# Ledger of designs, part 97: peptides against a protein of PDB entry 6GMG

Target 1, 331 residues: chain A of PDB entry 6GMG
Amino acid sequence: DSDDRVTPPAEPLDRMPDPYRPSYGRAETVVNNYIRKWQQVYSHRDGRKQQMTEEQREWLSYGCVGVTWVNSGQYPTNRLAFASFDEDRFKNELKNGRPRSGETRAEFEGRVAKESFDEEKGFQRAREVASVMNRALENAHDESAYLDNLKKELANGNDALRNEDARSPFYSALRNTPSFKERNGGNHDPSRMKAVIYSKHFWSGQDRSSSADKRKYGDPDAFRPAPGTGLVDMSRDRNIPRSPTSPGEGFVNFDYGWFGAQTEADADKTVWTHGNHYHAPNGSLGAMHVYESKFRNWSEGYSDFDRGAYVITFIPKSWNTAPDKVKQGWP

## One batch from the design tools (peptide)

Design b1_p27_2_s1 (made by RFdiffusion4, then SolubleMPNN; from b1_p27_2, 15 letters changed)
Fold by OpenDDE base, seed 1:
Parts: C-alpha cells; structure tokens; sequence
Structure b1_p27_2_s1 (fold): chain B 331 residues (1-331), chain A 27 residues (1-27)
C-alpha cells in the first residue's frame, strides 16, 4: 500500500558506500547505500559534490521510476520513445509458426509479437538519435538555432525524423524540459544541455475495451514503432499491469532503467541503474534496493512486460548524473 | 498526484514474480 512508502534519511556528504552485492549477474545495494554512491559519483553540479536533497530522496523512494527521476531531474514523460520491431519476422512466425503445447492462440500471438521486438536495435536507434541531437545542441545558443541544426543533421543523414511535424515530441522535447529553462540549468541555452537515455518496460495489453486475451497475453498491434523513425506512440500507456492468467498471479506496472549518456560502444558493456519497488522498510515490501545491471540483464526484462522503449530526454551538461563511464557496483 | 499513484502501483506478488523470473534466467 502507498501508505508504507518512506523517504530515505539523509546521508553525510562524505560517507563512502558499502560494497555492493552480486545478485544474478547484477550489482545490488540498499537504497541508502545508493544515495552514498550517488553523492560520491553522480551528485556533482559544476564539478562540486552535492548532498541529495530531501526532494530528491523522496523522488528516489518511488522505486525503479525514482532512479530515473532523481537522475533526469523530472518525472518521466516518455514522449520521445524509440523501439525496433521486425515486421517480417512477426508475419513469418505467425504464418509458419505454431503454438507450443498448452499455449493458446492468443498467447502464441502475444509471444511472437514480443519476440519480434529487438531491444538492442531499439537502444541503438535511441543512441543514434541522441548523437544527432547532441551535435545539434553544440554551439546552439537559442532554440531556433538548435532546431535548424537538428533539421540539417537529419537531412544530411536522410533520416525519416526530418519529416516529423513541428509539434512532434521530437522537436518539442527540449523546450518542454524544466531544467532547460532553469537559471542554474540550461538557462534557455541549448549548448548547455545534453541528450540522455532511459528505458521503460511495460505491458502492451492496456486497452480496457479490448479482449481479455489481449490483456492477459498482450496486444500484438500495440506500441509498435513507426517505420523509418522508430518512434513509439506512448500516449496509450497508462501504467496498467498485465492481467492475471491464473488465480493469485500478479504483475507490476512498469520498470525503468537509467542509462544516461555512456559512451561505451559495446551495448553489452553498458550499465543500467534501476530499483525494485518503492521504499517501505517497515512494510511488506521492505527496503528499496537499487540494481546496476549490464544491458543483457536489463533488456531481458520480466514476464510482466512485453514492450521495451528507449526514451530520450535532456539534462544540463553541468550535472554528473549521466557520465561518459559508469562503473558497476562498489568499489 | 497521478505520478505518485502510478509510481506506487508495485505489489509484492509482482515483485516476487520478477525475482523468480530472474532466478530462472540466471540458472
């Protein structure tokens, strides 16, 4: 119950983290220890360490979304989302494949759709777009200059995003970022901002007007990326979890993973930071834990979800919440 | 707050299911 959520206490600025624990190929720690690491590694503003504020600790306490929230500086809006879907694979498998033993037709179709998404290619697309955006941000001192640069970059690369409407989240994302407008952030100067990436896992079968089978096994047609651009319409994502397929079964509503702006070219070596649940040290869920996972561990996801999106947002370059290199665990 | 509600819709059953799934994949 939401009533059990507690804001983690403040940690001294100079307190060093305890060692992380290995957990199924991931590095794991309790939320308070993550705060210690965050203060040592990610808290820097203009090169100066900062204690995590009460507000930031409150954001963090919300679990997996809290990790992305505290590092991005805003609650995820998920407007600029990318994925990769192999339509030919999907069609071929539906035509030539068969349900497994005991698998219903709806379950088969849902599974085939899930398997037709390529998390690595989706991530790659987001990184590609983020790189284009970062080039457009360079030396742009107003939004108009940024947009002009962006259009030029897209034209040069023959990218389908060049055909997006001016009202598209793609073009409006920067202006809609609170930290862009902040005096100590971007101060309306695009060259002070950088593109960052996080990922969301969620359930496709969220339409209440659809069949029960789609809610249980997935909607094969939902949340597909647009051809050419890779953009996913996230407007129908209402954080509705998968419907139970058996009595007593329950699923969580979403998972968020923070990547930031790592420069590691090998996707498999990138580190993703995420939480398990909201912080409830005195409740049934217990204390919040934070995980640092390699891409393989993150992208594998859970049975709770059949969609993965990679989302672009912006943070000030003066923040160190998205460093070029992320070290897994501690020390 | 809608955001707060959405963030807190994590239940124990779902968490246990995730942990079980992780264990199976790690084996």
Amino acid sequence: as target 1 above (331 residues)
Amino acid sequence: DENAKNAELINKAGQEAREEAEAKRAA
Scores: peptide ipSAE 0.028, ipTM 0.670, DockQ to the pose 0.064
Fold by OpenDDE base, seed 2:
Order: C-alpha cells, then sequence, then structure tokens
Structure b1_p27_2_s1 (fold): chain B 331 residues (1-331), chain A 27 residues (1-27)
C-alpha cells in the first residue's frame, strides 16, 4: 500500500557512506546510504556541500523516479524523449521470421518490435542533441539568443530537428524548466543551464481501446521515434503497466535511470543511477535500495517494459547532480 | 497527486537483480 511510504531521515552532512554491495555488475545500497553519498558527491551548490532537504528526501522516497527527481530538481515530464528504431529490421523480421514454438502472432510481433529498438543508438542520439543544446546555451544570455544559437547549430549539422515547430518540446524545454526561471537557478540566463539526460523504461501497450493482445504483448506501432529527429511522442505514456498474460502475474509501470551529463565516450562505461521501489522500511516492500548500473545492465531492462526512451532536461550549472564523471559505488 | 500515486508503484528493476544475486549466493 502506498500508505507505507516513509521519508528517509536526514543524514549528517559530514557522514561518509558505507561501502556499496556489488551485485551482477551493479553497485547497490540502501537509500539512507545513498543520501550520504549524494551529500558528499552530488549535493554541491556553487561548490558547497548541502544537506539533502526534507523535500528532496521526500522526492527520493518514491523509488526509481525519485532518484531522477532529486537529481533533476523536478518530476520527470518526459516531453523531450529520443529513441532509435530499425524499421528495416522490423519489416524484414515480420516478413521472413516465424513465431517461436508456443508464441502467438501478437507475441511475435511485440517481441520483434522490442528487438528493433537500439538502446545504444537511442542514447547516442540524446547525447548528440544534448551536446548541441549545450553549445547553444554556452554564450546565450536570454532565451532568444539560445534559440537562435540552437537553430544555427542544427543548420550547420543539417539536423532534422531544425524543422521542428517553435512550440515543440525540443524548443520549449528550456523555458518550461522551473530551475531556469528561479533566481538561484538559471535566473532566465541560458548560459547558467546545462542539458542532462535520464532514461525511462515503460510498456508500449497502454491504449485501453486497443486489443488485449497489444496490452499483453506490446503495441508494435506505439512510441516509435520520428525519422530523422529520433523524437518520441510520449503523450500517450500514462504509466500503465503491462497486462498480465497469466493468473497471478504482475508488472510494474516504469523504471527511471539517471545519467546526467557524463562525458565518458564509451557508452558501456557510463553509470546509471536508479531505485527499486518506494521507501517502506516498516512495510512489506522494505527499505528502498539505490543501484548504480553500467549501461549494459540498465539498457537490458526487464520483461515489464518493451520501450526505452532517453530524455533531455536542464539543470543549473551550479548544481553537481550531473558531474562529468560518475564513479560506481563506494568508495 | 497522480504523479505521486504512479511514482509509488513497485519497481522490479532492482528487486529481480537482487533476488537473482541472493539466489546465486545461497547456492
Amino acid sequence: as target 1 above (331 residues)
Amino acid sequence: DENAKNAELINKAGQEAREEAEAKRAA
């Protein structure tokens, strides 16, 4: 029951974390210990360590989304999302492939669609766009200058995003970021902001008006990226989980992974931070755990999900929640 | 709050990996 959620207690600012536990390529710890690490490594505002506030601890307590929430400074809106889909592979597999033994046609199509997404290329696209945005931000002191710079950068790269509408999530993302408007944040100065990335795993078959098969096995046509831009329309994502395929089976609604602004060129060496569930130390679920996973561990996902999106948002440069280098675990 | 309600749903992401790791350790 959601009523069992508890806000983790405050940790002293000078308290060092306990060692993380290695678990199949991941580093794992309890949420309270992550707060300790966060205060030592990620809490810095203008170079000064900060104790995680009660509000931030409350956000964190919500689980996987809480990790992204506390580090991005806002609840994920998922409006500026990217993915990569191999349409030729999808068509060829549907035409030439066959269902596995015991696999229905709907299961086959859903699986083929899932396998036609390339997580690495999707992530790379988001990183590419974030880099373009960061260049546009660097010397822009108002939104107009940022947008002009962005258009120029896109034109120079012959990027299809240059053709997006001015009201698209791509161009409106900065102005819709609360921390951009805050006096202690961006203060309406784009040059004080930087682009950051997080990822969401979710289920494609969320349309209640669709067939039961799509809800159970995936909707092959849902949440595909637009050609050229890689943009995914996330408007239909309502956090609806996969429908059970057998009695007693249950699926979760989403997973969120925080990447930030790591500069590691090798995707496989990047670190993704995520949580398992909301913090319920006195409930059946138990205490929340935080995981720091390599990209391979993160991108593999779970059977609960058949889509992965890489989302761009913005944070003030004065925050250290998205450092250039992230070390997995502790020490 | 719809966001809060959705955020409080159980995520299996870390749990399955943990259970698998624990099972391997117990074996």
Scores: peptide ipSAE 0.031, ipTM 0.678, DockQ to the pose 0.058; fails the geometry check
Fold by OpenDDE base, seed 5:
Structure b1_p27_2_s1 (fold): chain B 331 residues (1-331), chain A 27 residues (1-27)
Amino acid sequence: as target 1 above (331 residues)
Amino acid sequence: DENAKNAELINKAGQEAREEAEAKRAA
């Protein structure tokens, strides 16, 4: 029951975190302790530590999405999403592969589609695009200059994104970012902003008009990236969970992981921050926990999801919620 | 807020990890 969510209490600004606990290659802590870490490491605005505000604590209390929310400064819109899909692999496996013992045709097709996505390549594509955007932002003092720089960068790289419509999420993402327009944020100056990345896991079979099999086992054709650009149309993602395949089975609607703007070139060494569920210390779910996972642990996902997207948004450079280096756990 | 309602996600992995941790403590 949504009624059990509680906003974590404020933590003193100078309170140091307790050590994180290792959990299956992840670093884990309770939400209150993450707030302590966040205040010490990520809270800085213009070089000054900040106490996490009540509003930020409320955002954080929503669980996995809350981690992305508090660090990005806005609820995820997921408009600028990237993935990588191996169409040849998909076609070949469908043609030459066989369902496993007891696997239905629909289940087989759904699985093959899921396996045809490459999370690492999807992440790499998002990082590539974010880098291009950051170069375009660096010396741009208005949106027009940013867009011109972006087009030039894309042309130089012969990137298919250069052919996107001016109204596409790719070109409109910056102007649609609230912090870009804020006086204490970007103040309409692109050079004050930087691109950041988060990831969303979700279910492909969300179309209520589709077959029950697609809702249970996935829609092989849904949420594929466009060839060349890697852009995923997220407009049909309505946070609908996977349909149960057996009585009593239930699935979660999504998972969010925060990457930010880490500069670590090795994807396997990157750290992804995410939460387990909304904070309900007095409820059945219990207190929210925050995880810092390596890419391998994040990208593996859960059976609840058959799609992963890597999303680009923007934050002010004055925020330290997306540092170049993220240390897993504490101390 | 429809977005807030949708944000009330229970991560299965987190739940499983909790259950496993609780099981280990009870043993």
Scores: peptide ipSAE 0.032, ipTM 0.684, DockQ to the pose 0.045; fails the geometry check
Fold by OpenDDE base, seed 3:
Order: structure tokens, then sequence, then C-alpha cells
Structure b1_p27_2_s1 (fold): chain B 331 residues (1-331), chain A 27 residues (1-27)
């Protein structure tokens, strides 16, 4: 029951975290302990450590999305999303592959579509674009300068994103970022902002007008990246979970993982921070736990989801929620 | 807030338990 959600209490600014629990290549801790780590490592504004505010603790309490929310400073809009899909693999597997024993045709097609997404390439595309954006931001002191720089960078790289409409999420993302306009944030100065990345896992079969099979087993044609750009149209993502395939089965609506702006070149060594559920210490779900996972563990996802998108947003450079290096666990 | 409502809909079991369950289903 969502009514059982509780905002974690404030943690003293100087309280050190307890050790994280290692589990299957991940580091795990309770939300209160993550707050302690966050205050020590990620809370810094203009180089000064800060206590997590009540508002931030409330955001965090919402679970997996809460981790991304507190670190990005806004609820995820998911407008600037990237993925990679191997169309040739998909076509070939559909043509030459066969359903497994007991697998329906729809289930087979959904599975093949899911397997045709390359999470690593999707992530790399987002990183590439974020890098281009960061170069465009670096010496731009107004939005016009940023956009001009961005167009130049894209032209130099012959990137298909140069053909996007000026009103597209790609070009409007910065201006639509609340922290960009904040006095203590970007203060309308692009050079004070940096691009950051998070990931969303979700279900493709969200169209209520589609077949029951698509809702149960996935829509093979849904949420594919546009050729050349890698952009995913997320407008149809309404946080609708997968439909049950058996009695008593239930699926969740999404998962979010925070990457930020890590500079680690090896994708497999990058750390993704996410939560299990909203904080309900006195409820049936229990306390929220926070996980720091390697890319492999994050990108595997769950059967609840058949899509993974990598989303770009912006935060002020003065925030330390997206450091160049993220250490897994504590200490 | 619509965003808050959506956020409250996430209800995952513990990560370890869920991963174990997924592994069993894949096997």
Amino acid sequence: as target 1 above (331 residues)
Amino acid sequence: DENAKNAELINKAGQEAREEAEAKRAA
C-alpha cells in the first residue's frame, strides 16, 4: 500500500555510513545508510558538504526513481532517451529461430525483440551524446551559444542529431531543466551545467488498444530507437506494467538507475545506483534498500521489463551528485 | 502530483530475492 511510504529521518551531517553488504556483484544498504553516504560523498554544493534536506529525503523515499530524483534534482521526464537495436539480428532470428518448448509465437517474438536491444551500445550512444553536449556547454554563457556550439559539434561529427527539430527534446532539454534556471544552479549559464545519464527499464507492451499478447509478452515494434540518432520516443511510456501471464503473477511499472557522469571508459566497470521500492519500514514492503550495481548487473534487468533506455539530463557543475568516479559500496 | 503517484507504484521485492527468482525462471 503506497500509503505506507515514510520519509526517512534526517541523518547527522557527520555520521559515517555503515559498511555496505556485498551481494552478487552489487553493494547493498538500507536507505538511511545511503543518506549517510550521500551526505559524505554526493551532497557537496560548491565544495561544501550538505545535509540531505527533507524534500530530498522525501524524493528518495519513492524507491528506484527516488535515487535518480534526488541526484538529478528533478523527477525524471525521460524525454532525451537513447537505445540501440539490431534490426538485422531481429529479422534473422524471427526468420530462422523457433519458439522454445511451450513458448507461444508472441512470446517468442517479444523475447527476440528484447534480445535484439544492445544495452552496451545504447549506453555508449548516450555517453557519446553527453560528451558532445558537455563540449557545447563548456564555454557557452547563454542558450543561443550552447545551441550554436551543439550544432557545430554535431556537424563536425556528421551526427544525425543535427537534423533534429529545434523544438525536439534534444535541443530543448537544457532550457527545460529547472536547475538551469535556478540562481544557485546554472543561473541561465550553460557553462555551469553538465550532462548526466540515468537509465530506465520499462515494459514495451503498454498500448491498451493492442493485443493481449503484446501486453503479456511485449510489443516487438515499440520503443525502438530512431535510425542514426538512437533517440527513443518515450511519449508512449505511461508507466504501465507488464500484464500477468499466469494467475497471481504481478509486475512492477519501472526501474531507474543513476549513472551520472562517470568517466570510466569500460562500461562493465561503471556503477549504477538504484532502489528496490518505496520506503515503508512499518509496512509489508519494509525499508527501502539502495543498490550500487555494476553495469552488467544493472543492464540485465528483470522479466518485468523488456526495454532499457539511457536518458540524458543536466545538473549544475556545482553539485557533486555525478562525480567522475563512483566507488561501489562503503568503505 | 501525478509524478508522486507514479513513483509510489514501484513495488519491487528485495533485489537479491528478485534476482534469485529471475535466475530460477531462466534456468
Scores: peptide ipSAE 0.030, ipTM 0.684, DockQ to the pose 0.061; fails the geometry check

Design b1_p27_2_s2 (made by RFdiffusion4, then SolubleMPNN; from b1_p27_2, 17 letters changed)
Fold by OpenDDE base, seed 5:
Structure b1_p27_2_s2 (fold): chain B 331 residues (1-331), chain A 27 residues (1-27)
Amino acid sequence: as target 1 above (331 residues)
Amino acid sequence: DENAKKAELINNAYKEAEEKARELEEK
């Protein structure tokens, strides 16, 4: 059987989805059925339903990144990322804790670091910042106005982000968004754009010059958020997977989950859309599946990853890929 | 062995995705 990626075929515009199936608190379906749902619910441009294009179907077919890619309109750059790390917890556990039976010191430190990240607080920080950005966007008709509004909002809230460099990902994110410049997108008008959120799970031990232990068990010092801002320097994220700890073991590079711009106040009730692997209906991996998970299911992640970042990007308000309310599954 | 193979396949696809994205940016 061929393990090659296959682009899912087009679905008729009015084709209704088949029911999703529950799976461990998630709603799951095959990629073609997600395309059907996407066309009915998320495809709208200026209120008009659209068929998913061949290009979009191709993007989607690459797996977990494909869901975020299709809905955000661009391949994830991950430049504006947020997390929350409890330094006191980390230090305390290192000092007063001990490795489990059979756990190496490096494994212990990696685990403690992983557990010192608070996914909920990281997500909340991203939402907070996205809200500030949205307020700054609302009446800004050029980038300068947006930046001025943003600085004012940050100053009013005494937010440490106000001290970021003008060239930082925080201030440059909008101008670096392709859809902002598109005529049918933002058309260089910030007020036509809105901030959206997705999440990336990845491995901390990506430095090839570091110890083998860090590559196997994590780098406790890597990809920590800056104090006050919560910004994570993602420049050293090279999509390098966790190193095997035993023969035959292998890990995936990353996982992406799409949140968008849901207004649900309870983080635990938010829905995260993500895929498993690339579409290989004729291969050993099988067809791609799409999951709509609750936050607890998403944030738990997999052993492949020890970092979670919540990333802000922008889409045109005319797109419906990030609605205020997301319903899990179908119907 | 199967796990490693699966991961390799998936990771290769993601590499291709990144390459595809770069190609699109260059247009």
Scores: peptide ipSAE 0.647, ipTM 0.947, DockQ to the pose 0.961
Fold by OpenDDE base, seed 3:
Structure b1_p27_2_s2 (fold): chain B 331 residues (1-331), chain A 27 residues (1-27)
Amino acid sequence: as target 1 above (331 residues)
Amino acid sequence: DENAKKAELINNAYKEAEEKARELEEK
């Protein structure tokens, strides 16, 4: 019961943001100030600034998922997810590595698995796929044309995704995007849409039938990307948090970070926008804060999570929630 | 205890968000 959750009030359209607070390589601000920035920078539809609607402010108020929700226009479905896992590193470390002092075998294996994911390569894979999709979208005026273009692009690149089933989230992602069907969105015209990326951090040990150790320290075999494609089966992600390892300990279910469609080639220079908790200015948790983090800061994550996925979705090109360049903080 | 309580509150809010999103998709 989030009885203390409050929807942030409307901000005047012309109100400029206050300066963000620098913190450990991140820029931080209160949610109300982010709304101001959002209205100035990201709110544009068809080139016109928009006030964040009450509905959008309500979505935003739920915390980290709210940032992605507002900017993507839909609640994250996480169906088209990518990651990179170094199997050789994993095997070698398990064989040659040793648990740290006081570390259990299960904890060691969970840690090694977590460390075997390459966040940069996972992100790069998502960007690569998004680029392919964008090329397929560019001159496609119906879904059939888009799919044909996509298959051609994949064939030209000898990409393993060409072998995915037609019912795969990879091919169905566009048609399943609400904004694609909206009159003021894509209006069923793929050429009006663009691919965008967000990231989800979550816990691997979500299987209730698994050992307690896996729930506490991670499941080394869970949520690995498929070889060649990099696709992660997210069907078993049910937003189950890590199990406590000690009394009084608790973990959050997930974290979301918004990247959009930045063109910065250096992954380390990309900006990720994310929130902490739901907005409770009069409650124990306090006001919601929004962070703009560099990739290193985002990808580091928290101990709550041992998996990171990079997810592709679509937004109308007329929206400015995913600009080519994102500036960290304000000014 | 404080950490656990905080996490519970946050997670509950996320569940509410998911429910709200589902309701929106059904209209």
Scores: peptide ipSAE 0.617, ipTM 0.941, DockQ to the pose 0.916; fails the geometry check
Fold by OpenDDE base, seed 4:
Structure b1_p27_2_s2 (fold): chain B 331 residues (1-331), chain A 27 residues (1-27)
Amino acid sequence: as target 1 above (331 residues)
Amino acid sequence: DENAKKAELINNAYKEAEEKARELEEK
């Protein structure tokens, strides 16, 4: 059996998906069936269904990142990331809390830091910022107009993001989006673009110069959001996985979940689309599966990760990869 | 051992994805 990645075959444009399987509050299906759903629901360009291209199928086949890759149209850069961290909770728990039985100090600190992140508030912040960006985009026909609008919106809301440098990921994100520059995309017209959100789970203890304990149990000080803005400096995220704590243990470097631009006000009712591993139908890992999870299911994450970031990027409004409403599963 | 092997396989695939993406950006 070969453990090599395989690109899923093309699916006929009009082929309907098979029913998804419920799994622990999620809807699950094999990647081939997701392609069918994607073609029916998300593939539309200017209102017309599209067959998923070989390139898109290839991107998708890489696993969890593939879902975000296909739907965003670009490999995640993760530059414009948001989170929420309760510093008071963290300090209080460190001061007054105690390690669990058998838990080392490093494990305790790492756990407390992880628990001090509020996934819901982080998500809410990203949605808030995306909304501001969308307002700034709506009537802007060049980048200068967009930036001016954005600054005005931020000023009106007294948002700390107004103080960000012009070269910051916040202001440069649009211009750095390939689809913005594409003729059939934004065509350099901000009003043709919309902000979308995806999430990344990753490990905090990535610094090779740090202690082994931080690499094993997390770095409590790493990847915290800046006060006021909620921005997370992702420059040190090099997709380094958690270090094993026992022989034979291994961790995955990241997980990605696609939200898009859902308008559901209740965070708990939002749907997050994500994949497991790369497609290896003839290998030990097996076929890739795609999950549509509610926020609670997504935000729970895995022990592989102690950080969650909510990232903003942009797609053309003509794409239907980020619809206002996402239905979980099929039918 | 199985867990570590699986994780390694998955991570390697993701590295390949990143490399693929970089190649696309350079074109």
Scores: peptide ipSAE 0.649, ipTM 0.947, DockQ to the pose 0.960
Fold by OpenDDE base, seed 1:
Structure b1_p27_2_s2 (fold): chain B 331 residues (1-331), chain A 27 residues (1-27)
Amino acid sequence: as target 1 above (331 residues)
Amino acid sequence: DENAKKAELINNAYKEAEEKARELEEK
């Protein structure tokens, strides 16, 4: 019951976190302890530790999305999303593959589509684009300069994104970032901003006008990346969960994982921070837990989801919510 | 807030059990 959500209390600025607990290859802790870690490691503005504000604690209390929310400074809009889909694999498997025993045709097609997404390549694409954006930001002191730099970088790399419309989320992402316009943020200076990445897991079969089979087993054609660019049209993502296949079955609407701007080249060594559910210490769900997962653990996702998108947004360079190195757990 | 309502629908508590099940199947 949404009425059970509680904002975690403030933690003293200098309080050190308790050790995280290992859980199936992840580091896990309760939300209050994450706040302690966050204050020690990620809270820095202009090099100074900050106590997590009441507003930030409230954002965090919303669960997995809350982790991304507090670290990005805004509720995820998911407009600039990337993925990788192997069309040839998909077609080949549909043609030559067979449903498993007891698997319906729709279930087979949905599964094959899900398996045709490459999470690692999707993540790498987002990282590539983020790098291009960061280069474009570095010496740009106004949006026009940023856009010009971006176009030049894309041209140099022969990147298909150079052909995107000026109104595309790709080009409008910076200007649509609240922290870019904030006085204590970017202050309209692109060079004060950096690109960061988070991931969203969600269900493809969200179209209410589609067949029940698509809602239950996935829509093989939905949320595919555009060829060449890797851009995913997220406009149809309405946070609708997978439809139950049996009575009593329920699925979660989405999952969010925060990556930020880690420089680790090996995807498998990157750390993804996410939450389990909204904070309900007095409710049936209990206290919110925060997980720091390796990419393998994050990218595996859950049966609730058949799509993974890697989203680029921006934060001020003065924020330490996206450091170059993230250590899993505590200490 | 529509976004807040959407966020409150997240419940991954049972996912720990699913993860355990997957790990057991992979051994």
Scores: peptide ipSAE 0.026, ipTM 0.610, DockQ to the pose 0.072; fails the geometry check

